# Peptides against a protein of PDB entry 5HDT: the designs that were tried, part 8

Target 1, 163 residues: chain A of PDB entry 5HDT
Amino acid sequence: MVVKTFMDMDQDSEEEKELYLNLALHLASDFFLKHPDKDVRLLVACCLADIFRIYAPEAPYTSPDKLKDIFMFITRQLKGLEDTKSPQFNRYFYLLENIAWVKSYNICFELEDSNEIFTQLYRTLFSVINNGHNQKVHMHMVDLMSSIICEGDTVSQELLDTV
Target 2, 163 residues: chain A of PDB entry 5HDT as posed
Amino acid sequence: MVVKTFMDMDQDSEEEKELYLNLALHLASDFFLKHPDKDVRLLVACCLADIFRIYAPEAPHTSPDKLKDIFMFITRQLKGLEDTKSPQFNRYFYLLENIAWVKSYNICFELEDSNEIFTQLYRTLFSVINNGHNQKVHMHMVDLMSSIICEGDTVSQELLDTV

## One batch from the design tools (peptide; aimed at target 1 I107)

Design b1_p11_2_s2 (made by RFdiffusion4, then SolubleMPNN; from b1_p11_2 with S1M K10R)
Fold by OpenDDE base, seed 4:
Structure b1_p11_2_s2 (fold): chain B 163 residues (1-163), chain A 11 residues (1-11)
Amino acid sequence: as target 1 above (163 residues)
Amino acid sequence: MFKMTPVPPRP
């Protein structure tokens, strides 16, 4: 139910955004980010992606450390894109599509550890990308990475070496 | 396949 709620919510749903703000904050807790079930973590990641979409251009998470944790968490979930035959692949696709379209990672430019986050993202994407992915997956991966390069003020040498 | 509702991306 929670997953569907955030998935169906629009950015201009001000009343709902206010209503579910505390839930959004709770979903970023260590309980969910460190949940032992991989499928639960994926669902959490999708919810978080939707939260970033809904509350764009800002995020309800005000702690830089929390934001870093969230994006590192989302990045780890993207590893699931490697197996195109997984029953959960469509949710991994949703996650990728969402964060690429929304440019969610661009909020990380405000973080001191942005280069670490972006480097980890790029390494992850390059580690999972393969010829079994369809054009849409490739497009979203490229869009996600290109947006960061094009819109970022600085990129670490490590990130540049990854590209 | 999961699809999202189109929304403006973050600036």
Scores: peptide ipSAE 0.039, ipTM 0.709, DockQ to the pose 0.111
OpenDDE base, seeds 1, 2, 3, 5: peptide ipSAE 0.034, 0.035, 0.030, 0.034; ipTM 0.688, 0.696, 0.672, 0.688

Design b1_p11_2_s3 (made by RFdiffusion4, then SolubleMPNN; from b1_p11_2 with K10R)
Fold by OpenDDE base, seed 1:
Structure b1_p11_2_s3 (fold): chain B 163 residues (1-163), chain A 11 residues (1-11)
Amino acid sequence: as target 1 above (163 residues)
Amino acid sequence: SFKMTPVPPRP
């Protein structure tokens, strides 16, 4: 399975990284990003998160437009964190934990539309965060948001109003 | 609970 392949791969697997590069690129296609099945989109998001982890600190996606599409896509999937009783919650947790630990969104600082991406991320996180989430979920959400604030050269007033 | 394998984050 593609999901398991990337999940088990580490950053030092140079030969494997080269072997699966084309697959990584295809997973970011509109076919997957706009897939009608919600569970498929979640799996795609997890794969993309693993790809960012494996290729960190760089990304195999060289197009700024494609990177924007990917992170807007991942942001939309994070809405699934709201229901802690969902059978898919563990995968949503995996997605959150991964992108927070890797600091994947920090790639977006190089994009012209970074403020738009960060604003949507913050709005999404604040829309789903609740007291029903355990401490680990809260920690990852805070780590994700604080890392962006701390490492950003400038933060828009719109983003500050969201926080 | 679920926990991923730690990896170096992006600088």
Scores: peptide ipSAE 0.039, ipTM 0.723, DockQ to the pose 0.090
OpenDDE base, seeds 2, 3, 4, 5: peptide ipSAE 0.038, 0.036, 0.038, 0.035; ipTM 0.720, 0.710, 0.719, 0.717

Design b1_p11_2_s4 (made by RFdiffusion4, then SolubleMPNN; from b1_p11_2 with S1M)
Fold by OpenDDE base, seed 2:
Structure b1_p11_2_s4 (fold): chain B 163 residues (1-163), chain A 11 residues (1-11)
Amino acid sequence: as target 1 above (163 residues)
Amino acid sequence: MFKMTPVPPKP
């Protein structure tokens, strides 16, 4: 129910955005980010990705620490892209597609720990990229990484050296 | 910078 609600929500639905703001905030709680079930965590990640889409260019999360936690959390979920035969692959694809299209990670440029987030993202993506992925997956991965590099007037040389 | 274009649901 919650997943579908955010997935179908329009960026221009101001009344709905206000209505579900508390839910959006609650979904970023440690209860969900540290949920023991990996499928639940994937659903949470998809919801969070949609929340970033819906509230773009702003995010309802005002705490830099919370934003860091969310993006580190999303990054960890991207490891699930490794198995294209998984029944959950479509949701992993959805997650990747959304964050690449929206450029959700670009909000991290305003964070003090942006280098840590981007380093972890790149390491994760390169660890899961394989020849079994179709062209769309590769395209979204490249788009995601390229978007960060291209905006990288704030990307440190240290990050570039680690990639 | 975020995209302002809505992301369509995965087909």
Scores: peptide ipSAE 0.028, ipTM 0.683, DockQ to the pose 0.171
OpenDDE base, seeds 1, 3, 4, 5: peptide ipSAE 0.027, 0.025, 0.027, 0.027; ipTM 0.666, 0.659, 0.669, 0.664

Design b1_p11_3 (made by RFdiffusion4)
Pose (drawn by RFdiffusion4):
Structure b1_p11_3 (pose): chain A 163 residues (1-163), chain P 11 residues (1-11)
Amino acid sequence: as target 2 above (163 residues)
Amino acid sequence: SITSKKNYSRP
């Protein structure tokens, strides 16, 4: 249910944002990022993605250490894109579609471990893509990775090599 | 469809 409200919420709705702000900060708790249940991490990942959409360009989570945990957690969930036969696939697709549209990963430009995050993101996307994915999956991955290069400060040799 | 008025893209 929380996924639906965060999906339908708008950046304009200042009222609902101030209300659900405490929940948004809570969903990033370590209880969720490391929950052993696959279905829970997926739902939490979708919420954190819209939480970044709703509150842009000013995200609620300010702690860099915590901000790092989230985007690495999201990268681990993008591994679910590989199984195109799973009933949960369309939810992984929604997650990809969202962080691609919102350019949420650009938040990591200011983090000290940005290169590790972007490198692990690139490796994951190139390791999950297969003949089961339609062109929309290919398109979203390019949108996601293109923003990091075009709008980033630099491109390390390590990140360039993953391409 | 996903919509937004703002995002984390740099100008």

Design b1_p11_3_s1 (made by RFdiffusion4, then SolubleMPNN; from b1_p11_3, 4 letters changed)
Fold by OpenDDE base, seed 3:
Structure b1_p11_3_s1 (fold): chain B 163 residues (1-163), chain A 11 residues (1-11)
Amino acid sequence: as target 1 above (163 residues)
Amino acid sequence: MITLKKSFSRP
């Protein structure tokens, strides 16, 4: 299965990375990003997070518009973190852990609409964070937000107002 | 678990 293929792949698998590059590009198509099933969208988000991990520090997606769509898409999926009792919570946790670990949102520093992306990310995280989350979830959320603040060259006033 | 050798961290 595609999800397991990327989940089990490491960064040094050069032959596999070359073999599955076209599949990685296909997973970012509108067909998957706009899929009507929310569980499918979550799986797609996890695959995209793994793709960023595998190909780091070079994202395989070359279009700035496509990169914006991907990160706005991933941000929307993070809303699912609000329900800790959901059957899909472990996959939402995986998504959060991955993007915090890999620092994939740092790709957005080179995008024209970086401030929009970061603002939406911070608004989403603050909207779902609650005392019901365990320490690991809080740690990953803080790590994700602090990485962007510390490594970014500029932060918009709108983002500062959100923090 | 998978080892992370590279990230998108900025120097």
Scores: peptide ipSAE 0.519, ipTM 0.915, DockQ to the pose 0.846
OpenDDE base, seeds 1, 2, 4, 5: peptide ipSAE 0.500, 0.504, 0.509, 0.504; ipTM 0.913, 0.915, 0.914, 0.913

Design b1_p11_3_s2 (made by RFdiffusion4, then SolubleMPNN; from b1_p11_3, 7 letters changed)
Fold by OpenDDE base, seed 1:
Structure b1_p11_3_s2 (fold): chain B 163 residues (1-163), chain A 11 residues (1-11)
Amino acid sequence: as target 1 above (163 residues)
Amino acid sequence: MITLKRSFAKP
């Protein structure tokens, strides 16, 4: 299972990182990013998050356009955090925990459309955050948002107006 | 549990 393969892989598995690099690139194709099944898209997002973790601090995706597509895709999946009773909530939590932990969105600072990506991320998080979430969910959401503000070279007024 | 040695945090 592809999901388990990346989930269990650590950052120092050099032979495995080389072996599965082509698979990592393939998972970012339009076939997967635009898959009609919502649960499949969630699994793809989790795999992509693990791929960023494994290859940190160098993303295996070199195209700025592809990176934008990936982060916009991951952002859309985070909408699933709204329903804490769904069977897939634990996977949405995993996705949130990973991206907050790895700080993968910091890659976006190098992209021309970083403001668009961060704006969509913040709007998504604010749309789903509520008092029904446990403290860990809140912690990861706050950590994700604050790290972008604190570590960015530039913070646009547009992003500040969104917050 | 997997240990995180590297991230995309800026130095």
Scores: peptide ipSAE 0.565, ipTM 0.927, DockQ to the pose 0.843
OpenDDE base, seeds 2, 3, 4, 5: peptide ipSAE 0.552, 0.557, 0.563, 0.564; ipTM 0.928, 0.925, 0.929, 0.928

Design b1_p11_3_s3 (made by RFdiffusion4, then SolubleMPNN; from b1_p11_3, 5 letters changed)
Fold by OpenDDE base, seed 2:
Structure b1_p11_3_s3 (fold): chain B 163 residues (1-163), chain A 11 residues (1-11)
Amino acid sequence: as target 1 above (163 residues)
Amino acid sequence: KITLKKSFSKP
């Protein structure tokens, strides 16, 4: 129900955005981010990605610590892209596609720990990239990584050296 | 199905 609600909502749904704002905030709680079920965490990640999409360019999460937790959480879920034949691959693809198009990770440029987040993102992506991925997966991965480098005026040389 | 009018792209 929740997943479908945010998935079908567009950026112009002002009344719905106001209605579901509290739900969006609740989905970023430790209860969901640290949920013991891997499939639940994936659904949460997809919802969070949709929330960033819906509320762009203004994320509803104002706490830098919370934003860091969210992006580190999303980054951990991207590990699931490794197996293209898994039952949940389509949701992992959805997650990747969304964050690449929305450029949600660009929010991290304003965070103190942006280098840590981007480093972990790049390490994760390179750990799962393989020749079995189709063209679209590769395209989104490249788009995600290149957009951060191209738009990141705060990206340190140290980060570039670690990538 | 995603309609994207706004993003977090830097100006």
Scores: peptide ipSAE 0.516, ipTM 0.926, DockQ to the pose 0.864
OpenDDE base, seeds 1, 3, 4, 5: peptide ipSAE 0.514, 0.513, 0.513, 0.514; ipTM 0.924, 0.922, 0.922, 0.924

Design b1_p11_3_s4 (made by RFdiffusion4, then SolubleMPNN; from b1_p11_3, 4 letters changed)
Fold by OpenDDE base, seed 1:
Structure b1_p11_3_s4 (fold): chain B 163 residues (1-163), chain A 11 residues (1-11)
Amino acid sequence: as target 1 above (163 residues)
Amino acid sequence: MITLKKDFSRP
């Protein structure tokens, strides 16, 4: 129900954005980010991706530490892209598509630990990319990585070693 | 279909 609510909401739904703001904040709590069920964590990641989409260009999360936790969390979920035959693959695809589309990781440019976040993202993507993925998956992965390189003020040596 | 009018592109 919560997943569907955010998935169906657009950026112009000002009344709904105000109504569900507290729920959006609650979904970023440790209870959800550290939930023991892998499928629940994937659903949480998709919700968070939609929340970034809905509230763009202003993320509702104001704490830099919380933002770091969220993006590290989303990055960990992207490992699920490696198995194209998984029953959950469509959800992983949805996650990838949304974060590439919205450019949500660009929020990390303002974070002190941006290099760590981007490095982990690139390592994760390169670890899961394979010939079993269709063209759309490859396109979203490339779009995500290219956007960060093109819009970043600097590229660390650690990131260059990954690319 | 949801339309994306705003994203997190840097100025």
Scores: peptide ipSAE 0.593, ipTM 0.927, DockQ to the pose 0.815
OpenDDE base, seeds 2, 3, 4, 5: peptide ipSAE 0.585, 0.584, 0.583, 0.580; ipTM 0.927, 0.925, 0.925, 0.925

Design b1_p11_4 (made by RFdiffusion4)
Pose (drawn by RFdiffusion4):
Structure b1_p11_4 (pose): chain A 163 residues (1-163), chain P 11 residues (1-11)
Amino acid sequence: as target 2 above (163 residues)
Amino acid sequence: SVTFKYNPKKW
């Protein structure tokens, strides 16, 4: 249910944002980012993605250590894109489509461990892509990774090598 | 709040 309201919410709805702001901060709790259930991490990942969409360009989570935990957690969930036969695939696709459209990862440019995050993101995307993915998956991955290069300060040799 | 570059177009 929370996934649907965060999906349907708008950047304009200042009323609903102030109301659900405390829940948005809570969903990033370590209880969720490390929940052993695969289905829970997936749902939480979709929420954190829309939470970044709704509150842009000013995200609610301000702690850099915590902000790092979230985007590494999201990268781990993008592993789910590989199984195109799973019933949960379209939800992993929604997660990819969202962070690609929103450019949420650009928030990591200011983090000290930005290179580790972007490098692990690139390796993941190149390791999950297969002949089961339509062109929309390819398109979203390019949009996601292009923004990091074009709008970033620099490209390390390590990140360039993953390409 | 933390500010970042994003796509301003509506979803």

Design b1_p11_4_s1 (made by RFdiffusion4, then SolubleMPNN; from b1_p11_4, 4 letters changed)
Fold by OpenDDE base, seed 5:
Structure b1_p11_4_s1 (fold): chain B 163 residues (1-163), chain A 11 residues (1-11)
Amino acid sequence: as target 1 above (163 residues)
Amino acid sequence: MVKFKYNPEKR
């Protein structure tokens, strides 16, 4: 139910955005981010991606620490892209497509630990990319990484070494 | 202001 709710919501639905604000905040709790079930964590990541899409350009999460936790969490879920034959691959694809299109990670530029987040993202993407991925997956990965490089004012040496 | 791309596509 929750997954469908955010998936079907658009950016201009102000009444719904206000109504589900508390739910959006609740989904970023440690209960969900540290949920023991991998499939649940993937669903949570997709919901969070949709929340960023819906509330863009202003995410409902005001705490820098919480934002860091969320993006580190999403980054960890992207590891699931490695297995193209997984029953959950289409949902991982959805996650990748969403965050690439929305440029969700751009919110991290305001965070003190942005370089850490971007470094982990790049390492994750390079670790999972393989010849079994279709052109769309490759395109989204490249778009995601390129957007960060192009929009960023500063890039750490560690990130440069990863590229 | 956070740099998000507006996504006009509904899902």
Scores: peptide ipSAE 0.035, ipTM 0.675, DockQ to the pose 0.361
OpenDDE base, seeds 1, 2, 3, 4: peptide ipSAE 0.029, 0.033, 0.033, 0.032; ipTM 0.656, 0.667, 0.666, 0.666; seeds 1, 4 fail the geometry check

Design b1_p11_4_s2 (made by RFdiffusion4, then SolubleMPNN; from b1_p11_4, 5 letters changed)
Fold by OpenDDE base, seed 1:
Structure b1_p11_4_s2 (fold): chain B 163 residues (1-163), chain A 11 residues (1-11)
Amino acid sequence: as target 1 above (163 residues)
Amino acid sequence: GVKYKYNPEKR
């Protein structure tokens, strides 16, 4: 199982990282990013989050356009955090926890369209955040947003005004 | 730890 493979892998597994590099690249293809099944897209997002974790501080994706597509894709999946009673909520939680802890979105500071990515991220988080979420969910959301703001060299006033 | 987080300064 691909999901379990990446989830259990750590950053020091150099031989495994090399072995699964091609798989990591294929998971970012349009076939997976635009998959019609919502549950499949969530699994793909979790795998991509693990890939960013495993290969940190670098990423196997070298194309700025591909990186943008990936983070816009992950952002869209975070909408699933709204329904706390969904059978898939635990996977959405895993996705949020991972990207907040790893600070994977910090890769986007090197992208020309970083403001667009961060704007969509903030809009998504503010749209789903509610009183039904437990303390851990709120903590990860705050950590994710504050970390990006603290890297402030590239955070525009326009972005701050939209938040 | 710091090792597990993305950090552009480590590149």
Scores: peptide ipSAE 0.046, ipTM 0.681, DockQ to the pose 0.161
OpenDDE base, seeds 2, 3, 4, 5: peptide ipSAE 0.039, 0.039, 0.040, 0.039; ipTM 0.681, 0.669, 0.665, 0.682

Design b1_p11_4_s3 (made by RFdiffusion4, then SolubleMPNN; from b1_p11_4, 5 letters changed)
Fold by OpenDDE base, seed 2:
Structure b1_p11_4_s3 (fold): chain B 163 residues (1-163), chain A 11 residues (1-11)
Amino acid sequence: as target 1 above (163 residues)
Amino acid sequence: MVKFKTNPEKR
């Protein structure tokens, strides 16, 4: 299982990181990012989050366009956090926890479309935040949003309007 | 665990 492979891998596994690099690149293909099954897309998002974790502080993806696609893709999956009773909620939580902890969205500061990515992230998070979420979910959402605002050097008016 | 670096202008 590909998901389990990346989930169990740590940052110090240099031989494994090299071995699975091509798989990591393949998982960011349009085939997976645009997969018609939402459960498959969630699994892909979790794998991508793990890939960022494993390869931090250097993402294996070199294309700015590909990075944009990945973060827009991950952002879209976060909508699934709305239903805390979903059978897939644990994976949505894992995704949120990972990206908040690893600070993977910091990669976006170097992208031309960073404001678009952050705007969509904030809109998505604001749309799903509710009192039904446990404290950990709230913490990760707040940490993620606050970190980006604090670390950002440029904030568009559009982003300010969403905050 | 190593995290992703912050924006260089904020360092």
Scores: peptide ipSAE 0.292, ipTM 0.806, DockQ to the pose 0.145
OpenDDE base, seeds 1, 3, 4, 5: peptide ipSAE 0.289, 0.280, 0.023, 0.291; ipTM 0.803, 0.787, 0.632, 0.806

Design b1_p11_4_s4 (made by RFdiffusion4, then SolubleMPNN; from b1_p11_4, 5 letters changed)
Fold by OpenDDE base, seed 5:
Structure b1_p11_4_s4 (fold): chain B 163 residues (1-163), chain A 11 residues (1-11)
Amino acid sequence: as target 1 above (163 residues)
Amino acid sequence: MVKYKYNPRKR
């Protein structure tokens, strides 16, 4: 139910955005980020991606530490893209498509630990890319990585070495 | 404010 609520919401729904603000904050709690069920964590990641979409350009999360935790969490979920035959692959695709299109990770440029986040993202994407992925998956992965490189003023040497 | 976040509705 919560997943569908944020999925169906758009950026112009000001009353709904205000109404569900507290729920958005709760979804970023350790209870959900550290949930023991892998499928639940995937759904949480999709919700968080939608929250970034809905509240863009500014996420409702004001804590830099919390933002870091969220993006590290989302990055970990992207590992699921490796298995193209997984029953959950379509949800992983949704997650990838969303964050690539919205350029959600660009909010990380405001964080002191941006290089750590981007490094982990690139390592994860390169680890899961394979010939079993269709053109759209490859395109979203490339778009996601390219936007960070093109818009980043400072990229660590470690990140450059991975590209 | 994060620059260059896009609205997916513009697809």
Scores: peptide ipSAE 0.038, ipTM 0.690, DockQ to the pose 0.458
OpenDDE base, seeds 1, 2, 3, 4: peptide ipSAE 0.032, 0.035, 0.034, 0.036; ipTM 0.665, 0.691, 0.658, 0.686

Design b1_p11_5 (made by RFdiffusion4)
Pose (drawn by RFdiffusion4):
Structure b1_p11_5 (pose): chain A 163 residues (1-163), chain P 11 residues (1-11)
Amino acid sequence: as target 2 above (163 residues)
Amino acid sequence: KTFKMSDAYPK
């Protein structure tokens, strides 16, 4: 249910945002980012993605250590894109489609461990892509990775090598 | 500090 309301919410709805702001900060809790259930981490990942969409360009989570945990957690969930036969695939696709449209990972440019995050992201995307993915999956991955290069300060040799 | 984000792609 929380996924649907966060999906349907708007950046304009200041009322609903102030209301659900405490829940948005809570969904990033370590209880969820490390929950052993695959279905829970997926739902939480979709919420955190829309939470970044709704509150842009000013995200609610301000702690850099915590902000790092989130985007590494999201990268681990993008591994689910590989199984195109799973019933949960379209939800992993929604996650990919969302962080690609929103450019949520650009929030990591200011983090000290940005290169580790972007490198692990690139490796993951190149390791999950297969013949089961339509061109929309390819397109979203390019949009996601292109923004990191074009709008970033620099490109390390390590990140360039993953390409 | 409040971390800033880039604008979303237009639809």

Design b1_p11_5_s1 (made by RFdiffusion4, then SolubleMPNN; from b1_p11_5, 6 letters changed)
Fold by OpenDDE base, seed 4:
Parts: sequence; C-alpha cells; structure tokens
Structure b1_p11_5_s1 (fold): chain B 163 residues (1-163), chain A 11 residues (1-11)
Amino acid sequence: as target 1 above (163 residues)
Amino acid sequence: MKFKMLPPLPK
C-alpha cells in the first residue's frame, strides 16, 4: 500500500506531499534501512526513490548524514541488478530507471562525503553490469554515471579510476 | 510519465 501510494503520487500535489511527509521521513529510519529482509529493503529503496522524485528538486530529508545513509542504502540495493533472472529484477529495474531519470544522486553533491557515495555507486554499477542486461538497463546505468561526471565540479581520483 | 528532474549543478 505504501509503495503504491508514492508510486502514484504526482509532484504537483502539494497537499499530498505535505500529508505524507512524515511517512517519507519514517521510511528513512534505521528500521527500514537496516531491515533484515532484502525484499523489504528493495521496496523501501523504491519508495525512497519515488520520494526523491516527488519532492524534487528538494528532499524532505534535511540531515546530511541521513541523506548519505539513504544513498548508500540505495546503492547497496542496486547490487540486485546483477541477477537478471531474479523474480525481483523488474523492481530493481524500476529503482534504476527512477534514480537515473530523476538524477536523484545529484543531491549528494552538497554532501561532504559525495565522492564516497559516487565511488560506491560506480563500483556497484560496474560490478553488476553484464551482457545479460538489455539496452534499457545499460542506458540507465550509463546515464546515471555520466550525469555525475558531467555535472560534478570535481571527482575523486578513486572515482576516476573506477570509470 | 513526466516528472521534474533535479536541476543541473552550476559549473
């Protein structure tokens, strides 16, 4: 229910955005980010991605540490893209498509640990990308990585070494 | 589905 609520929410619905703000904040709690069930974590990641989409260009999360935790969390979920035959692959695809299109990770440029986040993202994407992925998956992965390189003022040498 | 993207960072 919660997943569908955020998936169906429009960016222009200010009343709904205000109504579900507390829920959005709650979804970023350690309870969900550290949930033992990987399928639950995937759902949480998708919700968080939708939250970033809905509240763009801003985010309801005001803590830099929380934002870092969220994006590191989302990055970890992207590991699930490796298995193209997984029953959950379509949901992993949804996550990838969303964050790539919205350019959600661009919020991280304001974070002190942005290079760490981007490095982990790149390492994750390169670790899971394979020839079994269709063109759309490849495109989203490339778009996600390229956007960060193109829009970032500077990137760490470690990140450049990953590219 | 159309949605507003995060704005590009100024260079």
Scores: peptide ipSAE 0.080, ipTM 0.742, DockQ to the pose 0.132
OpenDDE base, seeds 1, 2, 3, 5: peptide ipSAE 0.024, 0.024, 0.022, 0.022; ipTM 0.635, 0.632, 0.608, 0.625

Design b1_p11_5_s2 (made by RFdiffusion4, then SolubleMPNN; from b1_p11_5, 6 letters changed)
Fold by OpenDDE base, seed 3:
Structure b1_p11_5_s2 (fold): chain B 163 residues (1-163), chain A 11 residues (1-11)
Amino acid sequence: as target 1 above (163 residues)
Amino acid sequence: MVFKMSAPLPR
């Protein structure tokens, strides 16, 4: 129910965004981010991606530490893209396509630990990318990484050297 | 605008 609610929500619905703000905050709790079931964590990641889409350009999460935790969490879920034969691959694709289209990671430029987040993202993407992925997956991965490089003024040379 | 994925999710 919760997953579908955020998937169908329009970013122009101000009344609904206010109504579900507490739910959005609750989904980012340690209970969900550290859930023992990997399928639950994937669903949580997809919900968080939708929340970033809905509340763009400003996330409802005001704590820099919480934002860091969320993006590090999402980055860890992207490891699931490695297995193209997984029954959950379509949900991993949804996650990738969403965050690439929305450019959700660009909000991290306001965080002190942005370089750490971007470094982990790049390392993860390079570790999972393979010839089994179709052109769309490759395109979204490239779009995600290139957007950060092109729009970021504070991208470290160390990060650039890894590309 | 509501984002719609290009590939369908498993039911």
Scores: peptide ipSAE 0.041, ipTM 0.745, DockQ to the pose 0.049
OpenDDE base, seeds 1, 2, 4, 5: peptide ipSAE 0.038, 0.038, 0.027, 0.041; ipTM 0.740, 0.741, 0.671, 0.744

Design b1_p11_5_s3 (made by RFdiffusion4, then SolubleMPNN; from b1_p11_5, 6 letters changed)
Fold by OpenDDE base, seed 3:
Structure b1_p11_5_s3 (fold): chain B 163 residues (1-163), chain A 11 residues (1-11)
Amino acid sequence: as target 1 above (163 residues)
Amino acid sequence: KVFKMLPPLPR
């Protein structure tokens, strides 16, 4: 129910956005981010991606530490893109497509630990990219990485060395 | 669906 609700919600549905705000906040709790089931964590990541989409340009999460935790969490889920034949691959693709299109990681530029977040993202993407991925997957990965490089005023040498 | 993206950082 929850996953489908956020996935189908429009950005201009102000009444629905207000109704589900508390649920959006609860989905970022440690209970969900540290859930022992990897499939549940993937669903949570997709919901969080949808939340960023729905509430754009502003995230409902106000804590810098919480935002860091969320994006580090999403980054860890992207490791699942490696196996193109996984039954869950379509959801991993949805996650990638969503965050690339929305440019959700733009929120991280205001965080003190943005360099750490972006470094982990790039390392993760380069570790999972392979010839089994179709052109769309490759394009979304490139779009995501290029957007961050182009919009960042300063990028660490360590991050540049990964590109 | 047309989605609103997060705005680019000011340059």
Scores: peptide ipSAE 0.035, ipTM 0.724, DockQ to the pose 0.132
OpenDDE base, seeds 1, 2, 4, 5: peptide ipSAE 0.028, 0.028, 0.032, 0.027; ipTM 0.679, 0.681, 0.709, 0.670; seed 4 fails the geometry check

